# Ledger of designs, part 234: peptides against a protein of PDB entry 3KDP

Target 1, 230 residues: chain A of PDB entry 3KDP
Amino acid sequence: PFLIFIIANIPLPLGTVTILCIDLGTDMVPAISLAYEQAESDIMKRQPRNPKTDKLVNEQLISMAYGQIGMIQALGGFFTYFVILAENGFLPIHLLGLRVNWDDRWINDVEDSYGQQWTYEQRKIVEFTCHTPFFVTIVVVQWADLVICKTRRNSVFQQGMKNKILIFGLFEETALAAFLSYCPGMGVALRMYPLKPTWWFCAFPYSLLIFVYDEVRKLIIRRRPGGWVE

## One batch from the design tools (peptide; made by RFdiffusion4, then SolubleMPNN)

Design b2_p30_2_s3 (from b2_p30_2, 26 letters changed)
Fold by OpenDDE base, seed 2:
Structure b2_p30_2_s3 (fold): chain B 230 residues (1-230), chain A 30 residues (1-30)
Amino acid sequence: as target 1 above (230 residues)
Amino acid sequence: EKEKEELEKKIQEILEARRRFLAAIEEAAR
């Protein structure tokens, strides 16, 4: 998200503290919890792990979590960001290159796509309105990610939800999202304004997409072991 | 077993760090 922000020169979709909340609150514990997942049938056939060469946490699972699937998470977050800004008069194409003027407190007449002028304070309110939905979108998409990352080849229906730490992680990140979204003072402290409950559902299509994508991917892996889809 | 203990320790460290962070946020929100 931060990289896209710099490249596109658009208003920042996430605050620094919010990023820290994602890193500490949603990503790290779930990633570590993958080490406690029950072995897949194919993993059980592998040679014993060499402690000198193999890390405690599976790098492949981490790479999947932060790589390809992470891009879909970012896409979902940015979609929510662009929808909110568009509803407030800023179309995506208009946001390109707008950051400099957007962040300048002395410019109080930034025009939206419809010619409406926005003060600095008004712009920041809209920006901060985007922070919470972006974060929540990431969390909702993470639900799917956590479920799919527990296995490499087996379907969720085959492997089941036996990792108690992973399940705990799902509840924890949800509780954190709820806390950050609705606790009084978060708008001031974290620049995360309260989120309407309806916005939680905006991310569900992306979660479903990830789930379907991963199930299809795993199906292909099972049918074509050693293929490029792995 | 050592690897498991190390993992548990790391999880506990992260959980404690998160608790401290959340507490700091809560304090800042007062």
Scores: peptide ipSAE 0.000, ipTM 0.184, DockQ to the pose 0.518; fails the geometry check
Fold by OpenDDE base, seed 5:
Structure b2_p30_2_s3 (fold): chain B 230 residues (1-230), chain A 30 residues (1-30)
Amino acid sequence: as target 1 above (230 residues)
Amino acid sequence: EKEKEELEKKIQEILEARRRFLAAIEEAAR
């Protein structure tokens, strides 16, 4: 998200604090759960024909899949960001190149897509308000990510939700998201302003997309063992 | 004229949404 911020010159969609909350809070337990699940899945895998080459290929494919999921997560976050800004008068096209004026403290008359002027303070409130829903979107999308990461080849419906660490991770990240989003003073302390509960649902299509993507991928792997998508 | 009226209506809706949004943030920040 920071790279897109630089390239597109849009207002910052995700602050450093939110990044830290993701990395240290929401991603840590999932990462641990994934490590356990990978170990279990590897025990169930047939021994590779060539341990040196097949392991490297598998690691690359796993890395690529996680990269794709990460892109979907980012897209979900940006979608929520753009929707909130659009509801406040800033259409996505208008945000392109707006950063310079947006971040200027001396410009108090930045116009939105409808000619309404925004003070610096008002702009920053809206910007920081976008940090929370971006974070929440990542958490909601991570629900699907955590669920799908339980197995490499098996469907979620086949494997079920037996990993207690995974389940705990889902509740922990959700509780953290709720705390950061609704606890009084978080807007001042963390620049994460409260979010309407309805915004949690904005991420659901992307969670579903990740779920469908992974199920399709796993289906392809099962039907074509040793294929390119494995 | 009809397009202008529709545009004005959309502007007013967004302005109202903005006001509600800012008010909610201000209340939450207290």
Scores: peptide ipSAE 0.017, ipTM 0.445, DockQ to the pose 0.014
Fold by OpenDDE base, seed 1:
Structure b2_p30_2_s3 (fold): chain B 230 residues (1-230), chain A 30 residues (1-30)
Amino acid sequence: as target 1 above (230 residues)
Amino acid sequence: EKEKEELEKKIQEILEARRRFLAAIEEAAR
């Protein structure tokens, strides 16, 4: 997200505080829950043919998979960001290169895509309003991530959700997201303004996309053992 | 002309949505 901000010169979609909340708040309990998840029986039973090479290949493949999931998360966040800005008169194309004028506190007549002028204060309210739904989008997408990470080869439908710690992690991150989104004073303290409940649904297509992606990936692995997708 | 009228209507809808949104945030921030 930060790289896209720099490259596109758009208003900041995700603040430092929200990043900290993701890294320290929402990721901790889920990560712990995954550490306690029992590995698939096939992972434990498979003796590495070459411990050095096979370990390195597996680590790279896992890293790439997490990287791909992270990209989908970012896309979901940006989608929500663009929806909110578009609803406020800023179309995505108009945001390109707007950062300089957007961040200038002395410019109070920045025009949106429809010719309406925005004060600095109004722009910052809209900007900070994007932080909350971006954060929430990450949390909602993480629901799918946590579920799919339980298995590498088996379908979620086969493995089920038996890990109570995982369920607790999902609840905790959701509760934190709700708290940060709706608790009074969060707009001032954390620059996270209240979120319309409807914006939670902006993330759902991407959660579904990750779920479908992982199921398709696993299906390919099951049909073609030893393929490059494994 | 019809397309222009439709565009103007959309602009007004967005402007109204903005006003409602900003008002809601201001109210929530108090």
Scores: peptide ipSAE 0.020, ipTM 0.482, DockQ to the pose 0.014
Fold by OpenDDE base, seed 3:
Structure b2_p30_2_s3 (fold): chain B 230 residues (1-230), chain A 30 residues (1-30)
Amino acid sequence: as target 1 above (230 residues)
Amino acid sequence: EKEKEELEKKIQEILEARRRFLAAIEEAAR
Protein backbone atom coordinates (compact mmCIF):
# COMPACT_ATOMS: atom_id res chain seq x y z
CA PRO B 1 0.00 0.00 0.00
CA PHE B 2 2.72 2.46 0.89
CA LEU B 3 4.64 1.72 -2.31
CA ILE B 4 1.59 2.46 -4.42
CA PHE B 5 1.07 5.64 -2.42
CA ILE B 6 4.55 6.83 -3.37
CA ILE B 7 4.51 5.69 -7.00
CA ALA B 8 1.03 6.86 -7.93
CA ASN B 9 0.96 9.94 -5.67
CA ILE B 10 -2.51 9.07 -4.43
CA PRO B 11 -3.97 9.92 -1.02
CA LEU B 12 -2.58 7.61 1.67
CA PRO B 13 -4.72 4.45 1.70
CA LEU B 14 -3.28 3.03 4.91
CA GLY B 15 -1.74 5.05 7.71
CA THR B 16 1.61 4.28 9.28
CA VAL B 17 0.03 3.62 12.66
CA THR B 18 -2.35 1.16 11.05
CA ILE B 19 0.58 -0.61 9.42
CA LEU B 20 2.21 -0.91 12.82
CA CYS B 21 -0.99 -2.37 14.23
CA ILE B 22 -0.91 -5.03 11.52
CA ASP B 23 2.74 -5.87 12.02
CA LEU B 24 2.75 -5.91 15.81
CA GLY B 25 -0.84 -6.70 16.66
CA THR B 26 -2.43 -8.94 14.10
CA ASP B 27 0.58 -10.97 12.95
CA MET B 28 2.21 -11.87 16.26
CA VAL B 29 -0.34 -14.26 17.73
CA PRO B 30 -0.98 -16.01 14.41
CA ALA B 31 2.75 -16.53 13.96
CA ILE B 32 2.97 -18.12 17.41
CA SER B 33 -0.05 -20.26 16.67
CA LEU B 34 1.60 -21.69 13.57
CA ALA B 35 4.62 -22.72 15.63
CA TYR B 36 2.37 -25.00 17.67
CA GLU B 37 0.40 -26.39 14.76
CA GLN B 38 0.02 -30.15 14.56
CA ALA B 39 2.27 -31.93 12.10
CA GLU B 40 0.84 -33.12 8.83
CA SER B 41 0.28 -36.86 8.59
CA ASP B 42 2.87 -37.19 5.82
CA ILE B 43 5.63 -34.93 7.21
CA MET B 44 6.98 -37.44 9.70
CA LYS B 45 7.10 -40.12 7.01
CA ARG B 46 9.38 -38.15 4.71
CA GLN B 47 13.09 -38.71 4.43
CA PRO B 48 15.39 -35.86 5.38
CA ARG B 49 15.67 -33.27 2.66
CA ASN B 50 18.74 -32.72 0.57
CA PRO B 51 20.53 -29.62 1.90
CA LYS B 52 21.13 -28.40 -1.65
CA THR B 53 17.43 -28.37 -2.45
CA ASP B 54 16.24 -27.09 0.93
CA LYS B 55 17.17 -23.52 0.14
CA LEU B 56 15.32 -23.64 -3.14
CA VAL B 57 12.22 -25.09 -1.52
CA ASN B 58 12.27 -22.44 1.18
CA GLU B 59 12.65 -19.70 -1.40
CA GLN B 60 9.68 -21.06 -3.30
CA LEU B 61 7.57 -21.22 -0.15
CA ILE B 62 8.51 -17.66 0.79
CA SER B 63 7.77 -16.46 -2.73
CA MET B 64 4.33 -18.02 -2.67
CA ALA B 65 3.43 -16.88 0.83
CA TYR B 66 4.58 -13.29 0.58
CA GLY B 67 4.39 -12.74 -3.16
CA GLN B 68 1.22 -14.27 -4.53
CA ILE B 69 -0.96 -14.21 -1.43
CA GLY B 70 0.35 -10.79 -0.49
CA MET B 71 -0.64 -9.43 -3.88
CA ILE B 72 -4.18 -10.73 -3.50
CA GLN B 73 -4.33 -9.20 -0.04
CA ALA B 74 -3.17 -5.83 -1.32
CA LEU B 75 -5.68 -5.94 -4.15
CA GLY B 76 -8.45 -6.50 -1.63
CA GLY B 77 -7.36 -3.50 0.38
CA PHE B 78 -7.09 -1.24 -2.65
CA PHE B 79 -10.46 -2.35 -3.91
CA THR B 80 -12.04 -1.26 -0.64
CA TYR B 81 -10.10 2.00 -0.74
CA PHE B 82 -11.20 2.88 -4.27
CA VAL B 83 -14.82 1.95 -3.59
CA ILE B 84 -15.01 4.27 -0.58
CA LEU B 85 -13.35 7.16 -2.38
CA ALA B 86 -15.54 6.66 -5.43
CA GLU B 87 -18.61 6.66 -3.20
CA ASN B 88 -17.42 10.00 -1.86
CA GLY B 89 -16.93 11.49 -5.31
CA PHE B 90 -13.30 10.63 -6.10
CA LEU B 91 -12.93 8.24 -9.01
CA PRO B 92 -9.68 6.22 -9.19
CA ILE B 93 -8.37 8.07 -12.24
CA HIS B 94 -8.88 11.41 -10.53
CA LEU B 95 -6.80 10.30 -7.54
CA LEU B 96 -3.62 9.91 -9.61
CA GLY B 97 -1.25 12.73 -8.77
CA LEU B 98 -3.70 14.33 -6.35
CA ARG B 99 -1.59 13.77 -3.20
CA VAL B 100 0.25 17.09 -3.34
CA ASN B 101 -2.93 19.11 -3.32
CA TRP B 102 -4.68 16.63 -1.04
CA ASP B 103 -2.14 17.00 1.74
CA ASP B 104 -1.85 20.79 1.44
CA ARG B 105 -3.78 22.25 4.33
CA TRP B 106 -3.91 25.66 2.68
CA ILE B 107 -5.86 24.39 -0.31
CA ASN B 108 -9.50 24.19 0.67
CA ASP B 109 -11.08 23.85 -2.75
CA VAL B 110 -9.85 20.54 -4.13
CA GLU B 111 -12.42 19.33 -6.61
CA ASP B 112 -13.68 15.78 -6.84
CA SER B 113 -14.68 14.00 -10.04
CA TYR B 114 -18.03 15.79 -10.01
CA GLY B 115 -16.75 19.29 -9.39
CA GLN B 116 -17.57 19.38 -5.68
CA GLN B 117 -15.03 21.29 -3.63
CA TRP B 118 -13.50 19.69 -0.56
CA THR B 119 -11.85 21.48 2.34
CA TYR B 120 -8.71 20.10 3.92
CA GLU B 121 -10.67 18.87 6.91
CA GLN B 122 -13.23 17.13 4.75
CA ARG B 123 -10.50 15.44 2.73
CA LYS B 124 -8.78 14.18 5.86
CA ILE B 125 -12.04 12.80 7.20
CA VAL B 126 -12.60 10.75 4.06
CA GLU B 127 -8.96 9.66 4.02
CA PHE B 128 -9.12 8.45 7.60
CA THR B 129 -12.43 6.82 6.84
CA CYS B 130 -10.56 4.70 4.30
CA HIS B 131 -7.90 3.58 6.79
CA THR B 132 -10.27 1.52 8.92
CA PRO B 133 -11.89 -0.56 6.18
CA PHE B 134 -8.51 -1.09 4.53
CA PHE B 135 -7.20 -2.45 7.82
CA VAL B 136 -10.26 -4.61 8.35
CA THR B 137 -9.92 -5.97 4.83
CA ILE B 138 -6.35 -6.98 5.59
CA VAL B 139 -7.45 -8.73 8.80
CA VAL B 140 -10.25 -10.63 7.08
CA VAL B 141 -7.90 -11.78 4.35
CA GLN B 142 -5.40 -12.80 7.03
CA TRP B 143 -7.99 -15.24 8.37
CA ALA B 144 -7.64 -17.20 5.19
CA ASP B 145 -3.86 -16.86 5.20
CA LEU B 146 -3.60 -18.17 8.73
CA VAL B 147 -5.83 -21.13 8.03
CA ILE B 148 -4.06 -22.16 4.82
CA CYS B 149 -0.53 -21.73 6.18
CA LYS B 150 -1.06 -24.34 8.89
CA THR B 151 -0.39 -27.07 6.31
CA ARG B 152 1.83 -27.45 3.26
CA ARG B 153 0.19 -30.37 1.50
CA ASN B 154 -2.87 -31.49 3.41
CA SER B 155 -6.21 -29.81 2.94
CA VAL B 156 -7.56 -27.82 5.86
CA PHE B 157 -10.43 -30.29 5.89
CA GLN B 158 -8.01 -33.18 6.31
CA GLN B 159 -5.80 -31.59 8.95
CA GLY B 160 -8.65 -29.96 10.83
CA MET B 161 -8.60 -27.01 13.20
CA LYS B 162 -7.57 -28.76 16.39
CA ASN B 163 -4.99 -26.14 17.33
CA LYS B 164 -6.69 -24.05 20.01
CA ILE B 165 -3.95 -21.44 19.74
CA LEU B 166 -4.77 -20.93 16.07
CA ILE B 167 -8.43 -20.41 16.90
CA PHE B 168 -7.43 -17.99 19.62
CA GLY B 169 -5.26 -16.11 17.12
CA LEU B 170 -8.20 -15.68 14.77
CA PHE B 171 -10.31 -14.42 17.63
CA GLU B 172 -7.62 -12.06 18.89
CA GLU B 173 -6.97 -10.37 15.55
CA THR B 174 -10.71 -10.01 14.98
CA ALA B 175 -11.20 -8.53 18.43
CA LEU B 176 -8.34 -6.12 17.83
CA ALA B 177 -9.85 -5.06 14.51
CA ALA B 178 -13.21 -4.48 16.17
CA PHE B 179 -11.61 -2.54 19.01
CA LEU B 180 -9.64 -0.27 16.69
CA SER B 181 -12.68 0.25 14.47
CA TYR B 182 -15.32 1.03 17.07
CA CYS B 183 -13.66 2.15 20.30
CA PRO B 184 -14.26 5.83 21.04
CA GLY B 185 -11.22 8.00 20.49
CA MET B 186 -9.56 5.75 17.90
CA GLY B 187 -10.48 8.17 15.16
CA VAL B 188 -8.43 10.86 16.84
CA ALA B 189 -5.67 8.70 18.27
CA LEU B 190 -5.05 6.34 15.36
CA ARG B 191 -6.79 8.14 12.50
CA MET B 192 -9.16 5.21 12.17
CA TYR B 193 -12.74 6.37 11.98
CA PRO B 194 -15.66 4.04 12.72
CA LEU B 195 -16.63 1.50 10.10
CA LYS B 196 -20.03 0.46 8.88
CA PRO B 197 -20.56 -3.22 9.64
CA THR B 198 -21.33 -3.87 5.98
CA TRP B 199 -17.73 -3.11 5.02
CA TRP B 200 -16.54 -6.25 6.80
CA PHE B 201 -18.14 -8.25 4.03
CA CYS B 202 -16.21 -6.48 1.27
CA ALA B 203 -13.15 -8.59 2.06
CA PHE B 204 -14.89 -11.97 2.03
CA PRO B 205 -14.59 -12.56 -1.72
CA TYR B 206 -10.83 -12.13 -1.48
CA SER B 207 -10.57 -14.42 1.53
CA LEU B 208 -12.54 -17.01 -0.37
CA LEU B 209 -10.31 -16.54 -3.41
CA ILE B 210 -7.18 -17.16 -1.36
CA PHE B 211 -8.73 -20.19 0.31
CA VAL B 212 -9.82 -21.73 -2.98
CA TYR B 213 -6.49 -20.94 -4.58
CA ASP B 214 -4.55 -22.63 -1.81
CA GLU B 215 -6.79 -25.69 -1.69
CA VAL B 216 -6.35 -26.13 -5.43
CA ARG B 217 -2.61 -25.65 -5.06
CA LYS B 218 -2.43 -28.27 -2.31
CA LEU B 219 -4.53 -30.64 -4.36
CA ILE B 220 -2.08 -30.30 -7.24
CA ILE B 221 0.85 -30.88 -4.88
CA ARG B 222 -0.75 -34.07 -3.57
CA ARG B 223 -1.33 -35.34 -7.09
CA ARG B 224 2.04 -34.23 -8.46
CA PRO B 225 4.68 -34.24 -5.73
CA GLY B 226 7.75 -32.20 -6.60
CA GLY B 227 5.99 -30.13 -9.23
CA TRP B 228 6.58 -26.44 -9.91
CA VAL B 229 3.49 -25.52 -7.88
CA GLU B 230 5.07 -26.72 -4.65
CA GLU A 1 -36.20 15.58 -18.94
CA LYS A 2 -38.09 13.38 -16.53
CA GLU A 3 -35.19 10.93 -16.43
CA LYS A 4 -32.83 13.80 -15.71
CA GLU A 5 -34.97 14.96 -12.81
CA GLU A 6 -35.07 11.45 -11.38
CA LEU A 7 -31.31 11.20 -11.65
CA GLU A 8 -30.86 14.54 -9.91
CA LYS A 9 -33.15 13.38 -7.13
CA LYS A 10 -31.12 10.20 -6.66
CA ILE A 11 -27.91 12.23 -6.54
CA GLN A 12 -29.39 14.42 -3.83
CA GLU A 13 -30.40 11.37 -1.83
CA ILE A 14 -26.87 9.99 -2.05
CA LEU A 15 -25.39 13.32 -1.01
CA GLU A 16 -27.72 13.50 1.97
CA ALA A 17 -26.80 9.96 3.00
CA ARG A 18 -23.13 10.92 2.77
CA ARG A 19 -23.73 13.98 4.92
CA ARG A 20 -25.41 11.89 7.59
CA PHE A 21 -22.57 9.40 7.53
CA LEU A 22 -19.93 12.09 7.93
CA ALA A 23 -21.87 13.66 10.78
CA ALA A 24 -22.06 10.30 12.53
CA ILE A 25 -18.30 9.85 12.16
CA GLU A 26 -17.65 13.29 13.58
CA GLU A 27 -19.88 12.55 16.54
CA ALA A 28 -18.23 9.19 17.15
CA ALA A 29 -14.76 10.73 16.94
CA ARG A 30 -15.49 13.09 19.85
Scores: peptide ipSAE 0.016, ipTM 0.396, DockQ to the pose 0.014

Design b2_p30_2_s4 (from b2_p30_2, 24 letters changed)
Fold by OpenDDE base, seed 5:
Structure b2_p30_2_s4 (fold): chain B 230 residues (1-230), chain A 30 residues (1-30)
Amino acid sequence: as target 1 above (230 residues)
Amino acid sequence: DEKKKELEKLIKEHLEERRRFLEAIEEAAR
């Protein structure tokens, strides 16, 4: 998110506070849950042909897959960001290069895509109203991510959801997202302003996309062993 | 042309409503 912020010079879509909330609140428990997840029985029973090279290759492939998933998560966050800003009068094209004027507290007449003028405070409120939805979007997308992380080759439908800790992690991150989004005072304390419940649905297509992506990936791996997709 | 004007009116009304909401948040944050 920060790279896109710098390159495109758009208003900051995700604040430091939200990042901390993701890292400490939404990523930690799931990461621990995954550490307790037992490896797939089929993987555990396979003897590595070359323990040195095969392990390294597998780690690289895993990192690539999760990198792609991370990109989809980011896209989901940015989608929500752009929708909210568009709803507030700032179309995506208009946001390009707007950062300098957006962040200038002395400019109180920044025009949106429809000619409305926005004060610095109003702009910052709109910016901060994007932080919460971005966070929530990440949480919703992580639902699919956490589920698919349970297996490397098998479909979720084949392996099932046996890890109670993972289920707890899903609940915890969702509860945290709801708390941060709707608890009074969070706007002032954390600059995470209240989110309309409808915004939760903006992330669902991307959650589905991750799920489909991983299922297709796993299907390819099963049909074409030794491919780079693993 | 009439549909365009109606759409512009709806957009304006929506943006004004949203602005009022943001102003209320601003006031609450002070």
Scores: peptide ipSAE 0.024, ipTM 0.574, DockQ to the pose 0.015
Fold by OpenDDE base, seed 3:
Structure b2_p30_2_s4 (fold): chain B 230 residues (1-230), chain A 30 residues (1-30)
Amino acid sequence: as target 1 above (230 residues)
Amino acid sequence: DEKKKELEKLIKEHLEERRRFLEAIEEAAR
């Protein structure tokens, strides 16, 4: 998120404290859960790997999985960010390069895409309004990502949801999201304004799309081992 | 053309409503 923020020079989509809450609160338990995931049914059918390279291969696989999860989460969050800003008059194209003027407290007449003028205080309210939905979107997308990362080749339906730690992690991150979104004082403390309950569902189509895409990918891998989609 | 004008009007009305909402939040935060 911060890389895109710097490159595109757009208004800050998510606060640093909120990012910290994601990293520490929502990622740790799921990461542990993945470490204790049940072995894939096809692992026993594989030839023994080279013991000298096993650690390196596993580290690479884990790194790739987490890297992909993070990228997908960021994309989902930014989608929500752009939707909210567009609903408040700022189209994505207009946001490019706007950060300098956006963050200047002495400029009180920043125009949106429809010619409306926004004071500094109004802009900050809109910015902070984006933080909560962005965070919630990340959590919702993470539900799907965590589930699909349980296996590399097998379908989620084949591997099952037997990892109780994973289930606990999903509930924990959801509870944290609810707490940060609706607990009194979070708007001031974390710059996360309350979220309409309907926004929880905005990320669902995106999560579903990712889930379907991954299942199709896994299906292709099962049918054509050694293909380009691995 | 008429449908486009109607859509633009609806967007404008929506944006004005959102602005009023944000102003109300600002006032409540003071």
Scores: peptide ipSAE 0.043, ipTM 0.618, DockQ to the pose 0.015
Fold by OpenDDE base, seed 2:
Structure b2_p30_2_s4 (fold): chain B 230 residues (1-230), chain A 30 residues (1-30)
Amino acid sequence: as target 1 above (230 residues)
Amino acid sequence: DEKKKELEKLIKEHLEERRRFLEAIEEAAR
């Protein structure tokens, strides 16, 4: 998320403290739970041939856990960010390169995509309005990501939710999200304004899409082992 | 400002607790 912010020069979608909360508080427990999860039945059925292959499998699992989840989370967060800003008059294309003017306190007439002028205070309010939904979206998307990452080939419905650590991680993430979203003073402290309950649902279509996509991917892998989708 | 510092402290404490929990899991796995 921060890299995209720098590259695209858009208004900051997520505060640094919130990013730290995500990295340390959201991703770490699930990632560890996946790392210590029993190898998928298909992985275990492969005779421990070469110790090099086992290391490669672990590295691949770790890479999927950290890389893929992080990327999908970022995409989900940015989706929510762009939706909120678009609803407030800032279309995605208009946001490109806007950061310099956005962060300038002396510019009180930044125009949105519809010609409406925004004061610095108004801009910061809408920016901070994005922080909480962005975070919540990451959490909600992460629910799906964690579930799909549990298995490489098997359907979620086949393997089930046996990892207690993963389940605990999901609850903790949800609790943290709720705390950050609704605890009094968090808006002032972390610049995360309270989240309207409706925004929790903004991420669900995306989570569902990821879930369906991954299930289809797994289905294809099962039907065509060794295909390009692996 | 004082409330902000207090909340930041609480978050830091929570994150430290989480780190300790993860370390415990790592130790249990070794």
Scores: peptide ipSAE 0.000, ipTM 0.231, DockQ to the pose 0.033
Fold by OpenDDE base, seed 4:
Structure b2_p30_2_s4 (fold): chain B 230 residues (1-230), chain A 30 residues (1-30)
Amino acid sequence: as target 1 above (230 residues)
Amino acid sequence: DEKKKELEKLIKEHLEERRRFLEAIEEAAR
């Protein structure tokens, strides 16, 4: 998010505090939970043909999959960001290069895509309105990620949710998102204004996309054991 | 063309409503 902010010179979609909350609150607990996840039934049954090479290949493939999922998560967040700004009159194209004027407190007549003028305070409000949904979007997308990461080959429908720690992580992450979204004072303290419940659903298509992606990947692996998709 | 004008009107009305909402938040935050 920060890199895109610099490159595109757009209003900041996610504050530093929220980034820290993601890193510490949403990523750490799930990562720990996954470490204690029960091994996939087929993984436990399969002895590696070559422990050295197969381990490396598996680690690389897992890292690639997580990298791809991470990109989808980021895209989901940015999508939500652009939707909110567009809803408030700022189309994505108009946001390019707008950061300089956006952050200038002495400019109180920044025009949106429809010719409406925005004061500095109004711009900051809409900017901070994006922070919460961006964060929530990441959390919601992570729900799907956490569920699918339980297995490498088996479908979620086959493996199920057995790790209580993972379930706890999901609830903790959701509770944190709810707290940051609806607790009074978060707008001032964390630059996160309250979010309408409807915005929680904005991430669902991306969650579904991740789920479908992973299920398709796993299906391919099941149909072609030893393929490059493993 | 008429549908486009109607859509533009609806968008404008929506944006004005949204602006009023944001202004209300700003006032409440003062």
Scores: peptide ipSAE 0.040, ipTM 0.614, DockQ to the pose 0.015

Design b2_p30_3_s1 (from b2_p30_3, 25 letters changed)
Fold by OpenDDE base, seed 5:
Structure b2_p30_3_s1 (fold): chain B 230 residues (1-230), chain A 30 residues (1-30)
Amino acid sequence: as target 1 above (230 residues)
Amino acid sequence: SLADIAEALKKLQEFLEEAKKKLEELIKEY
């Protein structure tokens, strides 16, 4: 999100505090949960042919898969961001290069896509209105990510959700998202304005996409062991 | 307290925003 903010010169879609909440609040517990995840029976039954090279290849393939999932997460967040801004009169094409004027407190007549002028304060309200939904979108997409992380090759439907730490992680990140979204004062303190409950569902298609992606990936891995998609 | 946490987070946010601004300036210069 930050890189797109710099490259495209669009209004900031995700605040620094929300990034910290993701890294420290939503990603930490899942990362810990993975350390306690039980080894898959299929991994334990396979003797590595070459422990050094096979480990390196596996780490690279896992890294690529997580990179792809991260891109889907980012797309979900940006989708939510663009929808909110469009509902407020700023079409995606109009946002390109707008950051300089958007962040200038002395410019109070920034025009939207329909010629409506926006004051600095009004623009910042809209910007901060995007922060919470973007964060919540990431959390909702992370539900799918966390669930798929428990297995490398087995279907989620086959493995089930037996890791209590992972389940706790899902609850914790959701509770944190709800707290940050609805607790009074978060708009002022964290620039996270209250979220309409309906916006929680905006990310569901992307969460589903991650599930489908991972199931397809795992299916390919099962059919073609040692493939580049592992 | 929640208020103390909010204040601490606000200060952290301000610090990070300043750091971000400096980084953006650096990127523009190079």
Scores: peptide ipSAE 0.000, ipTM 0.261, DockQ to the pose 0.026
Fold by OpenDDE base, seed 1:
Structure b2_p30_3_s1 (fold): chain B 230 residues (1-230), chain A 30 residues (1-30)
Amino acid sequence: as target 1 above (230 residues)
Amino acid sequence: SLADIAEALKKLQEFLEEAKKKLEELIKEY
């Protein structure tokens, strides 16, 4: 997200405080939950053909899969960001290069795609309105990510939801998202303005995409036990 | 207090935003 922010010079889609909330509040418990997750029995029963090469391939496969999931997650956040800004009159093309003027406190006549002028305060409200749904999008996508990370080869439906810590993590991140979205004062304190409940659904397609991606990946791995698919 | 934490986080955010701007300026120069 930050790289796209710099490269495209768009208004900040995800605030630093929001990032901190993701890293500390959303990712920590899931990471702990994964550390205590029982290894998939089918994987553990297989002896490596070559301990050196198979470990390396395995690490590469995991790293690439996480990278792909992370990319889908980021795309979901950006999609929500662009939708909100578009609804407020800022089309994606217009946002390119706009950041310099957007962040200037002395420019109070930044025009949207329809020629409407926006004050600095109004722009910041819209920006902070994007931070919350971006965060929520990350949380919703992480629901799928956390669930799929439990298994490498088996379907989520086969492995089930046995890890109580993971389940707790899902509730925690959801509760945190709700707290940050609806608790009074979060707009001032954390630059996260209240979110319309409908915005929670904007992330669902991406959550589903990650889920489908992982299920397909796992299906291919199960069909080709001697190979790997990233 | 929660208010103090919020203020600290806000200040941190402002600092990081300034740092990001500086970094961006540096990247543009190179």
Scores: peptide ipSAE 0.007, ipTM 0.258, DockQ to the pose 0.025; fails the geometry check
Fold by OpenDDE base, seed 2:
Structure b2_p30_3_s1 (fold): chain B 230 residues (1-230), chain A 30 residues (1-30)
Amino acid sequence: as target 1 above (230 residues)
Amino acid sequence: SLADIAEALKKLQEFLEEAKKKLEELIKEY
């Protein structure tokens, strides 16, 4: 998200504190869950597999999966960001290069895509209105990610939600998202304004996309062991 | 202050990143 912010010079879609909350609050429990699940899967996979080759393949698969999932998460967040800004009169094309004027406190007449002028305070309210939905979008997409990461080769439907740590992580992330979204004072403290419940659903298409992508990936791996997708 | 909170969160992030690295190393050893 931050890289796109710099490259595209768009208004900041996600606050620094929110990013930290995602990285720390949302990614930590999944990482722990995955560590435990890998340990559990390694305990179950005690069939005589060559541990060196299987580890390398697994590390590559995990690294690729995390990179791809992270990209889809970012896309989901940006989608939500662009939708919110579009609803407030700022079309995506208009946001390109707008950051400099957007962040300038002395410019109180930034025009939206429809010629409406926005004061600095109004712009910041809209920006902060985007932070929470972006965060929530990441959390919702991470639900799918966490569910997907459970299985290296098996479908999510085969392993089920047996990992209690994963379930706990999902609840923790959701609780954190709810807290940050609806707790009074978060708009001032974290620059996260309250989220309309409808915005939670904006992430679902991307969660589904991640889910479908991973299931297709796993299906390909199962059908073509040793293929390029490994 | 907000700055103090941000700094605390940054420290927490660093700690968690280190913990993640250690966990990844442990997973690699196993």
Scores: peptide ipSAE 0.005, ipTM 0.259, DockQ to the pose 0.067
Fold by OpenDDE base, seed 3:
Structure b2_p30_3_s1 (fold): chain B 230 residues (1-230), chain A 30 residues (1-30)
Amino acid sequence: as target 1 above (230 residues)
Amino acid sequence: SLADIAEALKKLQEFLEEAKKKLEELIKEY
């Protein structure tokens, strides 16, 4: 998100502090929960042929898979960002290159796509209004990510949701998202304005997409062991 | 410059992600 902000020179879709909250707050407990997951029975029985090369390849494959999921998360967040800005009169095409004028406090007549002038304060309100939905979108997508990360090859339906720590991680992540979204003072502290409850559901299609993608991937892996899809 | 700050923040994010990954690996070993 921040990289696209720099490259496209658009208004900041997600604040740095919010990114830190994702990285340090929402992801830590889920990461810990995955450590307590039971290893797949097939993984435990498989001796590595070459511990050095097989470990490296496995780490690379995992890194790529998580990278792809991360890209889908970012796309979901950006979709929400562009929808909110469009609803406020700023079409996506108009946002390109707008950052310089957007962040200038002395420019109080930035025009939207419809010719309406926006003061600096009004622009910042809209920007901060985008931060919370973007964050919540990431959290909701992370629900699916956390669930699918329980296994490499087995379906989530086969292993089940028996890990209490994972369930706790999902709860903690959701509680943190709710706290950051609705607690008084978060608009000032974290630049996150309160979110309409309806926006929580906007991320669900992306979560479903990730879930379906991973289940299909795992199905392919089960049918073609040692394939490039692993 | 703003670009320098952005680069620094990106590096920080990458560092944090690597640290997270290492932590996950450590936890999986235990």
Scores: peptide ipSAE 0.005, ipTM 0.240, DockQ to the pose 0.046

